# Ledger of designs, part 2: peptides against a protein of PDB entry 2N1D

Target 1, 169 residues: chain A of PDB entry 2N1D
Amino acid sequence: EVKVKIPEELKPWLVDDWDLITRQKQLFYLPAKKNVDSILEDYANYKKSRGNTDNKEYAVNEVVAGIKEYFNVMLGTQLLYKFERPQYAEILADHPDAPMSQVYGAPHLLRLFVRIGAMLAYTPLDEKSLALLLNYLHDFLKYLAKNSATLFSASDYEVAPPEYHRKAV

## One batch from the design tools (peptide; aimed at target 1 L79)

Design b1_p8_5_s4 (made by RFdiffusion4, then SolubleMPNN; from b1_p8_5 with I2V)
Fold by OpenDDE base, seed 2:
Structure b1_p8_5_s4 (fold): chain B 169 residues (1-169), chain A 8 residues (1-8)
Amino acid sequence: as target 1 above (169 residues)
Amino acid sequence: EVPEIEPV
């Protein structure tokens, strides 16, 4: 299995995220004030501002595009807790043409990296390409950790209304 | 330990 290591400082957030949703019955506010698209764009611009060569810039853009694609494919089926499924259904109904990277934010993006390793294990990448990809994924995770104060906050969640509870697990 | 996500 391909192992994508989550920074230790972000692991507690994954626990808090789980607790907010599953135990406290809260929902992340959607559409996100800062969506996945914007986070990835900020990362790409951050890398650009640090004086990357054209080749490195191209690689970053490709990685960003890849992360976005994986997120959009996996969000609905792989990255949600049961309690969040009615919310997702509502989002699909209200925004049928919107990719989920324009709706969801940092917490769900971080969840992707919990699952992406298993997906990459079945992707036919040569060893060199895989190593390069993993380096960028880890670099991006370091970026998330560096900006965690602005990306991860319990204040972005809210208690689900009673009518939601009636249709949620 | 990272919590287990509940896939559909």
Scores: peptide ipSAE 0.327, ipTM 0.922, DockQ to the pose 0.813
OpenDDE base, seeds 1, 3, 4, 5: peptide ipSAE 0.324, 0.325, 0.224, 0.316; ipTM 0.920, 0.920, 0.865, 0.916

Design b1_p8_6 (made by RFdiffusion4)
Pose (drawn by RFdiffusion4):
Structure b1_p8_6 (pose): chain A 169 residues (1-169), chain P 8 residues (1-8)
Amino acid sequence: as target 1 above (169 residues)
Amino acid sequence: SLSEDILE
């Protein structure tokens, strides 16, 4: 199976997010302003601002769109805990206009890369095509971890009260 | 699973 090193700079964050959901019994039931699509656009324009190009412009642009669609096909199904089902239906009902790539903010973005390596093991391309994909994915994760101090806000996870657990049982 | 992959 494909071995992909998830950024060890973001590993403490991954464990932190998991720790909040499972151990700390905290849930993310609110729409975050720092959202995945905004970070995607920020990274997409970042590569352009350093070196204004046409050939790499669309390349970064559609790869970002790829992450967007990849995230959309996994967010509510593959990137979600069973304890997040209540908050999912809650946020989806309260804010049916807002995309999930926005309301769940940056903490849920890292989950995509954790699961996508497993699913891409069942769809094995050659090393070269996969290398270009992982190249840009790791490049994004490098930038993601670089600005992660002002990027991720796991502090918005709030402990789910017993009356709220009623929606999980 | 998501939890197992995060913990690995």

Design b1_p8_6_s1 (made by RFdiffusion4, then SolubleMPNN; from b1_p8_6, 3 letters changed)
Fold by OpenDDE base, seed 2:
Structure b1_p8_6_s1 (fold): chain B 169 residues (1-169), chain A 8 residues (1-8)
Amino acid sequence: as target 1 above (169 residues)
Amino acid sequence: SLEELILA
């Protein structure tokens, strides 16, 4: 399996996110005030502002595109807790043509990196390409950690209403 | 592990 290391700074958040949803029965407010598309765009712009070469900028854009694609593919099937399923169904009904990267935010994006390693293990990438990809993924995760104060907050969650509980697990 | 807890 391909190992994608989550920064130690972000591991506690994954636990808090898990607790908020599964134990406290809260939901992340959707649509996110800062969606995945915006986060990835900010990252790309951040890398650009650091004076990267054109080649590096191209690589960043490709990585961003890849992360977005994986997120949109995996969100509904792999990145949701059971309690979030009714909310997801409502989102699909209200936003049938919107990619989930425009709806969901940082917490769900971070969840992607818990699962993406297993997916990458089955991709036909050579060792050099995989190493390069992993470097960028880790770089992005470090970016998330650096901006964690603005990206991850329990205040972005709210207690689900009683009617939601009745249709949830 | 973290993977065992998260998204379980």
Scores: peptide ipSAE 0.276, ipTM 0.881, DockQ to the pose 0.265
OpenDDE base, seeds 1, 3, 4, 5: peptide ipSAE 0.268, 0.178, 0.275, 0.257; ipTM 0.881, 0.848, 0.882, 0.876

Design b1_p8_6_s2 (made by RFdiffusion4, then SolubleMPNN; from b1_p8_6, 3 letters changed)
Fold by OpenDDE base, seed 2:
Structure b1_p8_6_s2 (fold): chain B 169 residues (1-169), chain A 8 residues (1-8)
Amino acid sequence: as target 1 above (169 residues)
Amino acid sequence: SLEELILS
């Protein structure tokens, strides 16, 4: 199995996110004020501003593209709690042509890294390529941790209305 | 584990 280590400082957020959705019956406000596309773009620009070589910039762009693709593929099937399903259905109806990386934000992006390791385990990558990818994934997670105060906030959630509860678990 | 709790 491929292990993607979540920074210890972000693990409490995953628990809080879980609690907000499943126990407090809240929903992340959608469309996100800062979506996944924007977060990834900021990361790429951050890496660029730190004086990366052209080769490193290329690698970062490829990693960003990969994260985005995995997120868009996995969001609907892997990264949602049952309570969020009606919201997702509404998003699909209202934004049928929009990739979910333009709708969802940091909390759901972080959830990706809970699941992505298992997916990568079945991806045919040589050891060297996998190690390089993991280094960038961990680097990105470190970036999320560094910017956690602006990316993760309970104020981005809201109590679901009664009519939502009637169609949600 | 975290994986067992999250998204379960």
Scores: peptide ipSAE 0.252, ipTM 0.873, DockQ to the pose 0.265
OpenDDE base, seeds 1, 3, 4, 5: peptide ipSAE 0.178, 0.162, 0.251, 0.166; ipTM 0.843, 0.836, 0.874, 0.835

Design b1_p8_6_s3 (made by RFdiffusion4, then SolubleMPNN; from b1_p8_6, 4 letters changed)
Fold by OpenDDE base, seed 4:
Structure b1_p8_6_s3 (fold): chain B 169 residues (1-169), chain A 8 residues (1-8)
Amino acid sequence: as target 1 above (169 residues)
Amino acid sequence: SLEDLILS
């Protein structure tokens, strides 16, 4: 299986995110103040500002597009805890035509990288292409770690109301 | 592992 390494700086956040949702019964505020689309756009602009060549910029754009696509495909089935299912259903009802990358934010995006390795194992990529992709994924994760103070905060979560608890059981 | 705990 393809292994995607999560930076040590972000591992504590994954645990905190898990705790906030599953044990503290909180929900990430949706729609996100800074959604996945915005985060990926900032990353792309960041890479461009570092003086990359045109070819490298093209590669970054493809990686961003790929991450976005994987996120939108996997969010509903792979990246949610059971407690978040009712919220997701409400989001789908309220935003039927919106990709989830426009609704969800950094915490859920980070969750993608816990599962994306298994998906990449079934992707028909040659060895060189896969290695290049993995390098970009790790580069992006380092970007998330660098900006973790602004992207990951417990203040973006809220205690679910009693009515939510009743439909979440 | 963390991967086993997260999203389990």
Scores: peptide ipSAE 0.247, ipTM 0.870, DockQ to the pose 0.263
OpenDDE base, seeds 1, 2, 3, 5: peptide ipSAE 0.241, 0.171, 0.154, 0.162; ipTM 0.870, 0.839, 0.836, 0.837

Design b1_p8_7 (made by RFdiffusion4)
Pose (drawn by RFdiffusion4):
Structure b1_p8_7 (pose): chain A 169 residues (1-169), chain P 8 residues (1-8)
Amino acid sequence: as target 1 above (169 residues)
Amino acid sequence: SVVDESLE
């Protein structure tokens, strides 16, 4: 199976997010302003601002769109805990206009890369095409971890009260 | 990883 090193800079954050959901019994039931699509656009424009190009412009642009669609096909199904099902229906009902790539903010973005390596093991392309994919994915994760101090806000996870657990049982 | 194993 494909071995992909998830950024060890973000591993503490991955464990932190997991720790909050499972151990700390905290849930993310609110729309974050610092959202996945905004970070995607930020990274997409970042590559352009350093070196204004046409050939790499659409390359970064559609790869970012690829992450967007990849995130959309996994967010509510593959990137979600069973304990997040109540908050999912809650946020979806309260804010039916807002995309999930926005309301769940940056902490849920890292989950995509964790699961996408497994699913892409069942769809094995050659090393070269996969290398270009992982190249840009790792490049994004490098930038993601670089600005992660003002990027991720796991502190918004609030402990789910017993009344709220009634929606999980 | 524990995160990957714990996700749906």

Design b1_p8_7_s1 (made by RFdiffusion4, then SolubleMPNN; from b1_p8_7, 4 letters changed)
Fold by OpenDDE base, seed 2:
Structure b1_p8_7_s1 (fold): chain B 169 residues (1-169), chain A 8 residues (1-8)
Amino acid sequence: as target 1 above (169 residues)
Amino acid sequence: SEVLEGLL
């Protein structure tokens, strides 16, 4: 199995995220104020501003595209807690053609990296390509950790209304 | 939790 190491700084957030949803019965406010697309764009621009070569810039763009694609594929099936299912259904009904990377934000994006390792294990990548990919994934996670104060906040969640609670449990 | 299970 391919292991994607999540920074220790972000692990407590994953626990808090789980607690907010599962135990406190809250929901992340959707559509996100800062969606996954925006986060990835900011990362790409950040990398470009650091004086990277054209080759590095190309690689960053490919990684961003890959993360976005995996997120959009995995969000509905692998990244949601049971309590979030009704919200997801509502999002699909209201925005049938919108990729989830335009709806969801940092907390759900971070969840991707908990699960992506297992998915990458089934991809036919050579060792060199995989190592390069992992390097960029870890680099991106470091970026998330660096900007965690603006990306992860319990204030982005709200207590689910009674009507939601009744259909979610 | 599927997510937390993957984290741990």
Scores: peptide ipSAE 0.087, ipTM 0.801, DockQ to the pose 0.262
OpenDDE base, seeds 1, 3, 4, 5: peptide ipSAE 0.082, 0.071, 0.083, 0.059; ipTM 0.795, 0.803, 0.797, 0.796; seed 5 fails the geometry check

Design b1_p8_7_s2 (made by RFdiffusion4, then SolubleMPNN; from b1_p8_7, 3 letters changed)
Fold by OpenDDE base, seed 5:
Structure b1_p8_7_s2 (fold): chain B 169 residues (1-169), chain A 8 residues (1-8)
Amino acid sequence: as target 1 above (169 residues)
Amino acid sequence: SEVLEGLE
């Protein structure tokens, strides 16, 4: 089993996110003020500014590209609560050519790391490559935890209007 | 997280 450990600092946010959506019937404001692409770009720049070699920089870029790809593939099928489905449908209609990494933000990106481990378990990687990948994923999660105050906020959610509520419930 | 079991 491939286990991706979520930092303890971020575990409460997953609960709050779940509560905001499923219990309080709120929606994350879309398009995100800070989307997944921007978060990943900031991370990459952060890593590059810390004196990484060219090879390490290449590895960071590959990891960022991989996270983006996984997010774009998994968002619609793995990372949404039932209440968010009508919003997702509207996003697809309004932004048919935009990758979801340009629409969604930190909360949904964090959800990816709850599910990505199961998918990695079926990815043909040697032990060394898998360990390296996991190290980068954990490093990225640590980055999210460090910047959680600016990335995760209940103020980024809004109460869904009555019309929406009828669609989702 | 078990709380995310509702993800679909």
Scores: peptide ipSAE 0.205, ipTM 0.839, DockQ to the pose 0.731
OpenDDE base, seeds 1, 2, 3, 4: peptide ipSAE 0.133, 0.190, 0.203, 0.170; ipTM 0.824, 0.833, 0.837, 0.831

Design b1_p8_8 (made by RFdiffusion4)
Pose (drawn by RFdiffusion4):
Structure b1_p8_8 (pose): chain A 169 residues (1-169), chain P 8 residues (1-8)
Amino acid sequence: as target 1 above (169 residues)
Amino acid sequence: DFEFPFMD
């Protein structure tokens, strides 16, 4: 199976997010302003601001769109805990206009890369095509971890009260 | 590595 190194800079964050959901019994039931699409656009424009190009412009643009669609096909199904089901239906009902790539903010973005390596093991392309994909994915993760101090806000996870657990049982 | 029990 494909071996992909998830950024060790973000591994403490991955464990932190997991720790908050499972161990700390905290849930993310609120729409974050720092959202995945905004970070995607930020990274997409970042590559263009350093070197204004046409050939790489659409390349970064559609790869970012690829992450967007990849995230959309996994967010509620593959990138979600069973304990997040109540908050999912809650946020979806309260804010039916807002996309999930926005309301869940940056902490849920890292989960995409964790699961996408597994699913892409069942769809094995050659090393070269996969290398270009992982190249840009790792490049994004490099930038993601670089600005992660003002990027991720796991502190918004609040402990789910017993009354709220009634929606999980 | 640590494993995350995300849903399927």

Design b1_p8_8_s1 (made by RFdiffusion4, then SolubleMPNN; from b1_p8_8, 5 letters changed)
Fold by OpenDDE base, seed 1:
Structure b1_p8_8_s1 (fold): chain B 169 residues (1-169), chain A 8 residues (1-8)
Amino acid sequence: as target 1 above (169 residues)
Amino acid sequence: DFTLPLES
């Protein structure tokens, strides 16, 4: 198993996210005010502005592209609580051609890092490449933690209406 | 479906 460490600053948010959805029966407002694409773009620009000239096998753009791809592939099958399924179905119906990275936001992106380790365990990456990738992923998570006040807020959720409850488990 | 692993 490949372990992706979630910063301690973000672990409480994962619990709050779980509570908002599963116990309080709320939904994250979609489409997100700040979607995954935007978050990744901000991160890339942040890294480039630092003027880092290290000779790394993975460029920031490659990491961003990889995170985006994994998110888009895994969102529908791996990153949704059961209560969120009707909402996802509505999103697919209304936006059939839109990648989920343009619809969902920071909370769901953070969930990716709970699951991505298991996926990376089956990649054919060599040890050095995997270590480098993990370093980038952890760096990105630190970026999320640094900007957590603007990226993670319970105010981005709303109570699901009664008609939604009838559709959801 | 997503589940949240809990750590002790």
Scores: peptide ipSAE 0.454, ipTM 0.895, DockQ to the pose 0.117
OpenDDE base, seeds 2, 3, 4, 5: peptide ipSAE 0.452, 0.452, 0.451, 0.440; ipTM 0.894, 0.892, 0.894, 0.885

Design b1_p8_8_s2 (made by RFdiffusion4, then SolubleMPNN; from b1_p8_8, 4 letters changed)
Fold by OpenDDE base, seed 2:
Structure b1_p8_8_s2 (fold): chain B 169 residues (1-169), chain A 8 residues (1-8)
Amino acid sequence: as target 1 above (169 residues)
Amino acid sequence: DFVVPLMS
């Protein structure tokens, strides 16, 4: 299995996220005030501002595109807790043509990196390409950790209404 | 469904 290491400072957030959803029966506010597309765009711009070469900029853009694609593919099938399923169904009904990277935000994006390693294990990449990809993924995770105060907050969640509880476990 | 990994 391909190991994607989550920064230690972000691991507690994954637990808090789980607690908010599963134990406290809260939902992340959707559509996200800062969606995945915006986060990835900010990262790309951040890399540009640090004086990257043209080649590095190209690589960053490709990584951003890849993260976005994986997120959009995996969100509905792999990145949701059971309690979030009715919310997801409502999002699909209200925004049938919107990619989920325009709806969801940082908490769900972080969940991607819990699962993406297993997906990459079955992707035919040579060792050099995989190492380069992993370096950028870890660089992005470091970026998330650096900006965690603005990206991860319990205030972005809200208690689900009673009618939601009736259709969710 | 998603499952959070165990913390170190």
Scores: peptide ipSAE 0.380, ipTM 0.898, DockQ to the pose 0.117
OpenDDE base, seeds 1, 3, 4, 5: peptide ipSAE 0.375, 0.380, 0.379, 0.375; ipTM 0.894, 0.894, 0.895, 0.894

Design b1_p8_8_s3 (made by RFdiffusion4, then SolubleMPNN; from b1_p8_8, 3 letters changed)
Fold by OpenDDE base, seed 2:
Structure b1_p8_8_s3 (fold): chain B 169 residues (1-169), chain A 8 residues (1-8)
Amino acid sequence: as target 1 above (169 residues)
Amino acid sequence: DFEVPLLD
């Protein structure tokens, strides 16, 4: 089993996110004002500004690419609450060729790291590569925690309209 | 569907 540790600072947000969606019947505003692609780009640039070597920079880019790929694959099948399904269907209809990393934002990206560990457990990676990957994933999560005030906010959600409720039941 | 993990 591969365990990806969520920073303690971000664990309460996962609960708040759950509450907003499932109990308060709100939806994250889509397309996101700051999408996953942008967040990952900011992280990569942040790492570059820290004086990384070319080799480390390459590794960061590969990790960013990997996170994006996993997000795009897993969003629709693993990262949505039931209440969000009609919204997802609308997004697919309106943006059939857009990767979900260009539509969704930080809250859904954080959800990825709740599930990614199980996926990595069945990925053929050697111990050294896996350890390196986990280090970068944890580093990225620390970045999310550091920027949580701008990335995670209940103000990015809104109450779903009555017509949506009828579709979501 | 997604589920929130228990807080530890």
Scores: peptide ipSAE 0.409, ipTM 0.901, DockQ to the pose 0.117
OpenDDE base, seeds 1, 3, 4, 5: peptide ipSAE 0.406, 0.408, 0.407, 0.404; ipTM 0.900, 0.899, 0.901, 0.900

Design b1_p8_8_s4 (made by RFdiffusion4, then SolubleMPNN; from b1_p8_8, 5 letters changed)
Fold by OpenDDE base, seed 5:
Structure b1_p8_8_s4 (fold): chain B 169 residues (1-169), chain A 8 residues (1-8)
Amino acid sequence: as target 1 above (169 residues)
Amino acid sequence: DFVVPLES
């Protein structure tokens, strides 16, 4: 089994995120003020500024590209709570040609790492490549934890309007 | 749908 460990600092956020959506019937404000593309770009620039070699820089770019692709593929099918489905449908209608990495933000990106391990378990990677990938994924998660104060906030959510509530429950 | 895993 491929296990992607979520930093202890971010585990409480997953619970708060769940509570905001499922129990408090709130929605993350979309489009995100800081979308997944921007977060990944900041991470890549952060890694490049820390003296990575050309090969390591290439690896970071590949990891960022991979995370983005996985997010865009998995968001609609695996990363949404039931209450978020109507919002997602509206996003698809309003932004049919936009990848979800340009719409959603840090909370949904973090959800990816709850599920990505199971996906990687069925990906044909040699042991060395898998270990390297996992190291980068964990490194990225540590980056999210380091910047959690600016990336994860309940103020980015708002109570869904009554009309939304009726069609979501 | 997404579910937060319970910690064992």
Scores: peptide ipSAE 0.413, ipTM 0.895, DockQ to the pose 0.121
OpenDDE base, seeds 1, 2, 3, 4: peptide ipSAE 0.387, 0.410, 0.412, 0.411; ipTM 0.903, 0.896, 0.895, 0.906

## One batch from the design tools (peptide; aimed at target 1 D126 K128 S129)

Design b1_p9_1 (made by RFdiffusion4)
Pose (drawn by RFdiffusion4):
Structure b1_p9_1 (pose): chain A 169 residues (1-169), chain P 9 residues (1-9)
Amino acid sequence: as target 1 above (169 residues)
Amino acid sequence: EEEFQEYLE
């Protein structure tokens, strides 16, 4: 199976997010302003601002769109805990206009790369095509971890009260 | 696969 190193800079954050959901019994029931699409656009324009190009412009642009669609096909199904089901239906009902790539903010973005390595093990391309994919994915994760101090806000996880657990049972 | 690699390069 494909061995992909998830940024060890973000591993404490991955465990922190998991710790909040499971151990701390905290849930993320609110729309964040610092959202995945905005970070995607930020990274997409970042590569352009350093070196204005046509050939790499659409490359970064569509790869970012790839992450967007990859995130959309996994977010509510593969990147979600069973305890987040209540908040999912809640946020989806309260804010049916807002995309999930926006409301769940940056903490849920890291989950994509955790699961996508497993699913791409069942769809094995050659090392070279996969290398270009992982190249840009790791490049994004490098930038992601670089700005992660003002990027992730796991502090928005609030402990789910017993009345709220009634929606999980 | 070759077309994909060429596209990104």

Design b1_p9_1_s1 (made by RFdiffusion4, then SolubleMPNN; from b1_p9_1, 6 letters changed)
Fold by OpenDDE base, seed 1:
Structure b1_p9_1_s1 (fold): chain B 169 residues (1-169), chain A 9 residues (1-9)
Amino acid sequence: as target 1 above (169 residues)
Amino acid sequence: SDEFIKKLL
């Protein structure tokens, strides 16, 4: 399988996120105050501000677009804990045409990188293209780690109300 | 699935 290494700084957050949702029965507040689209835009701007060449800028834009697309495809079926399903259903009902990258935020985006490796193993990418993609994915993850203090916080979660708990569990 | 991060636990 294709290995996408999660920075050591972010692994504890994935555990905390899992605990908040599955054990403490909390929900990430939606729509996110800083959604996936915004995070990816900030990353792209960060890379561009560092004096990238035209070719490198193009590559960053393509990677951002790819991450966004994979997130939007995988969120509903691959990245949610069962406790989050009623919340997702409500989002779909209220915003049927909105991409999930405009609704969800950093924690769910980080979950993508736990699952994306297995998905990439079945994509028709040559060895060189895959290596390049992996480099950009790891670069993006490093960016998330650098900004983890502002992107990942337990204060973005709230205890689900009793009526939610009854339909979720 | 709730198990996708189990390898990190």
Scores: peptide ipSAE 0.189, ipTM 0.865, DockQ to the pose 0.023
OpenDDE base, seeds 2, 3, 4, 5: peptide ipSAE 0.180, 0.178, 0.175, 0.180; ipTM 0.861, 0.862, 0.861, 0.861

Design b1_p9_1_s2 (made by RFdiffusion4, then SolubleMPNN; from b1_p9_1, 7 letters changed)
Fold by OpenDDE base, seed 4:
Structure b1_p9_1_s2 (fold): chain B 169 residues (1-169), chain A 9 residues (1-9)
Amino acid sequence: as target 1 above (169 residues)
Amino acid sequence: SDEFINKML
């Protein structure tokens, strides 16, 4: 098993996110005010500003690209609660050609890291490459934790209307 | 717990 450790600072948010959606029947406002693409871009720029070499910058860019790809692949199939399915369907209908990384935001991105370990287990990577990737993923998660106040907020959710409830349940 | 988080989705 490939384990991606979620920072302790972000674990409560995952619970809150779960609660907002599944118990309080709220939806994350879409399109996100700050989408996954922008979060990843900010991270890459942050790493660049820290004085990384060209090689390190390249590696960060590859990691960012990988995270984006995994997110776009996994969002619809792995990262949504049942209650969010109608919203997702609406997004697909309205934005059929848009990657979900341009629509969804930090909460759903964080969910990726709950599941990404299992996906990486199916990826044929050597031990060294996997370790390096995991280090970058953990580094990114630390970045999310540092910026959690601006990235994760219950105010980005709203109560779903009654007509939505009929679709979802 | 980690187990709970892993099972939430």
Scores: peptide ipSAE 0.136, ipTM 0.847, DockQ to the pose 0.025
OpenDDE base, seeds 1, 2, 3, 5: peptide ipSAE 0.107, 0.095, 0.095, 0.081; ipTM 0.814, 0.807, 0.808, 0.803

Design b1_p9_1_s3 (made by RFdiffusion4, then SolubleMPNN; from b1_p9_1, 5 letters changed)
Fold by OpenDDE base, seed 5:
Structure b1_p9_1_s3 (fold): chain B 169 residues (1-169), chain A 9 residues (1-9)
Amino acid sequence: as target 1 above (169 residues)
Amino acid sequence: SEEFIKKLL
């Protein structure tokens, strides 16, 4: 299996995220103040500003596009806790044509990297391409860790209203 | 399946 290592700095956040949703019955505020599209755009610009070659820049764009695609495909089916399902359904009803990368933010994006390794295990990539991809994924995760103070905050969550609890429980 | 934290604990 392809192993994508989450930075140790971000692992506690995954625990906090899990706790906020499943134990404290809170929801991440949607639409996100800073959505996945914006985060990926910032990362791409960050990489481009560091004097990368044309080939490296192209690779960054492809990686960003790939992450976005995986996120949009996997969010609804694999990246939500049970408590979040009613919220997701409401989002789909209100914004049926919007990609979820324009709605959700950093916490859900980070969840992707918990699952993406298993997905990549079935992707027909040669060893060299896979290694390169993994390097970029880890680089992106390092970027998330570097900017964790602005990307991950419990203040982005709110207690679900009583009517939501009745729907979810 | 929806328990992301299991592999981290």
Scores: peptide ipSAE 0.117, ipTM 0.815, DockQ to the pose 0.024
OpenDDE base, seeds 1, 2, 3, 4: peptide ipSAE 0.109, 0.111, 0.109, 0.113; ipTM 0.819, 0.814, 0.810, 0.823

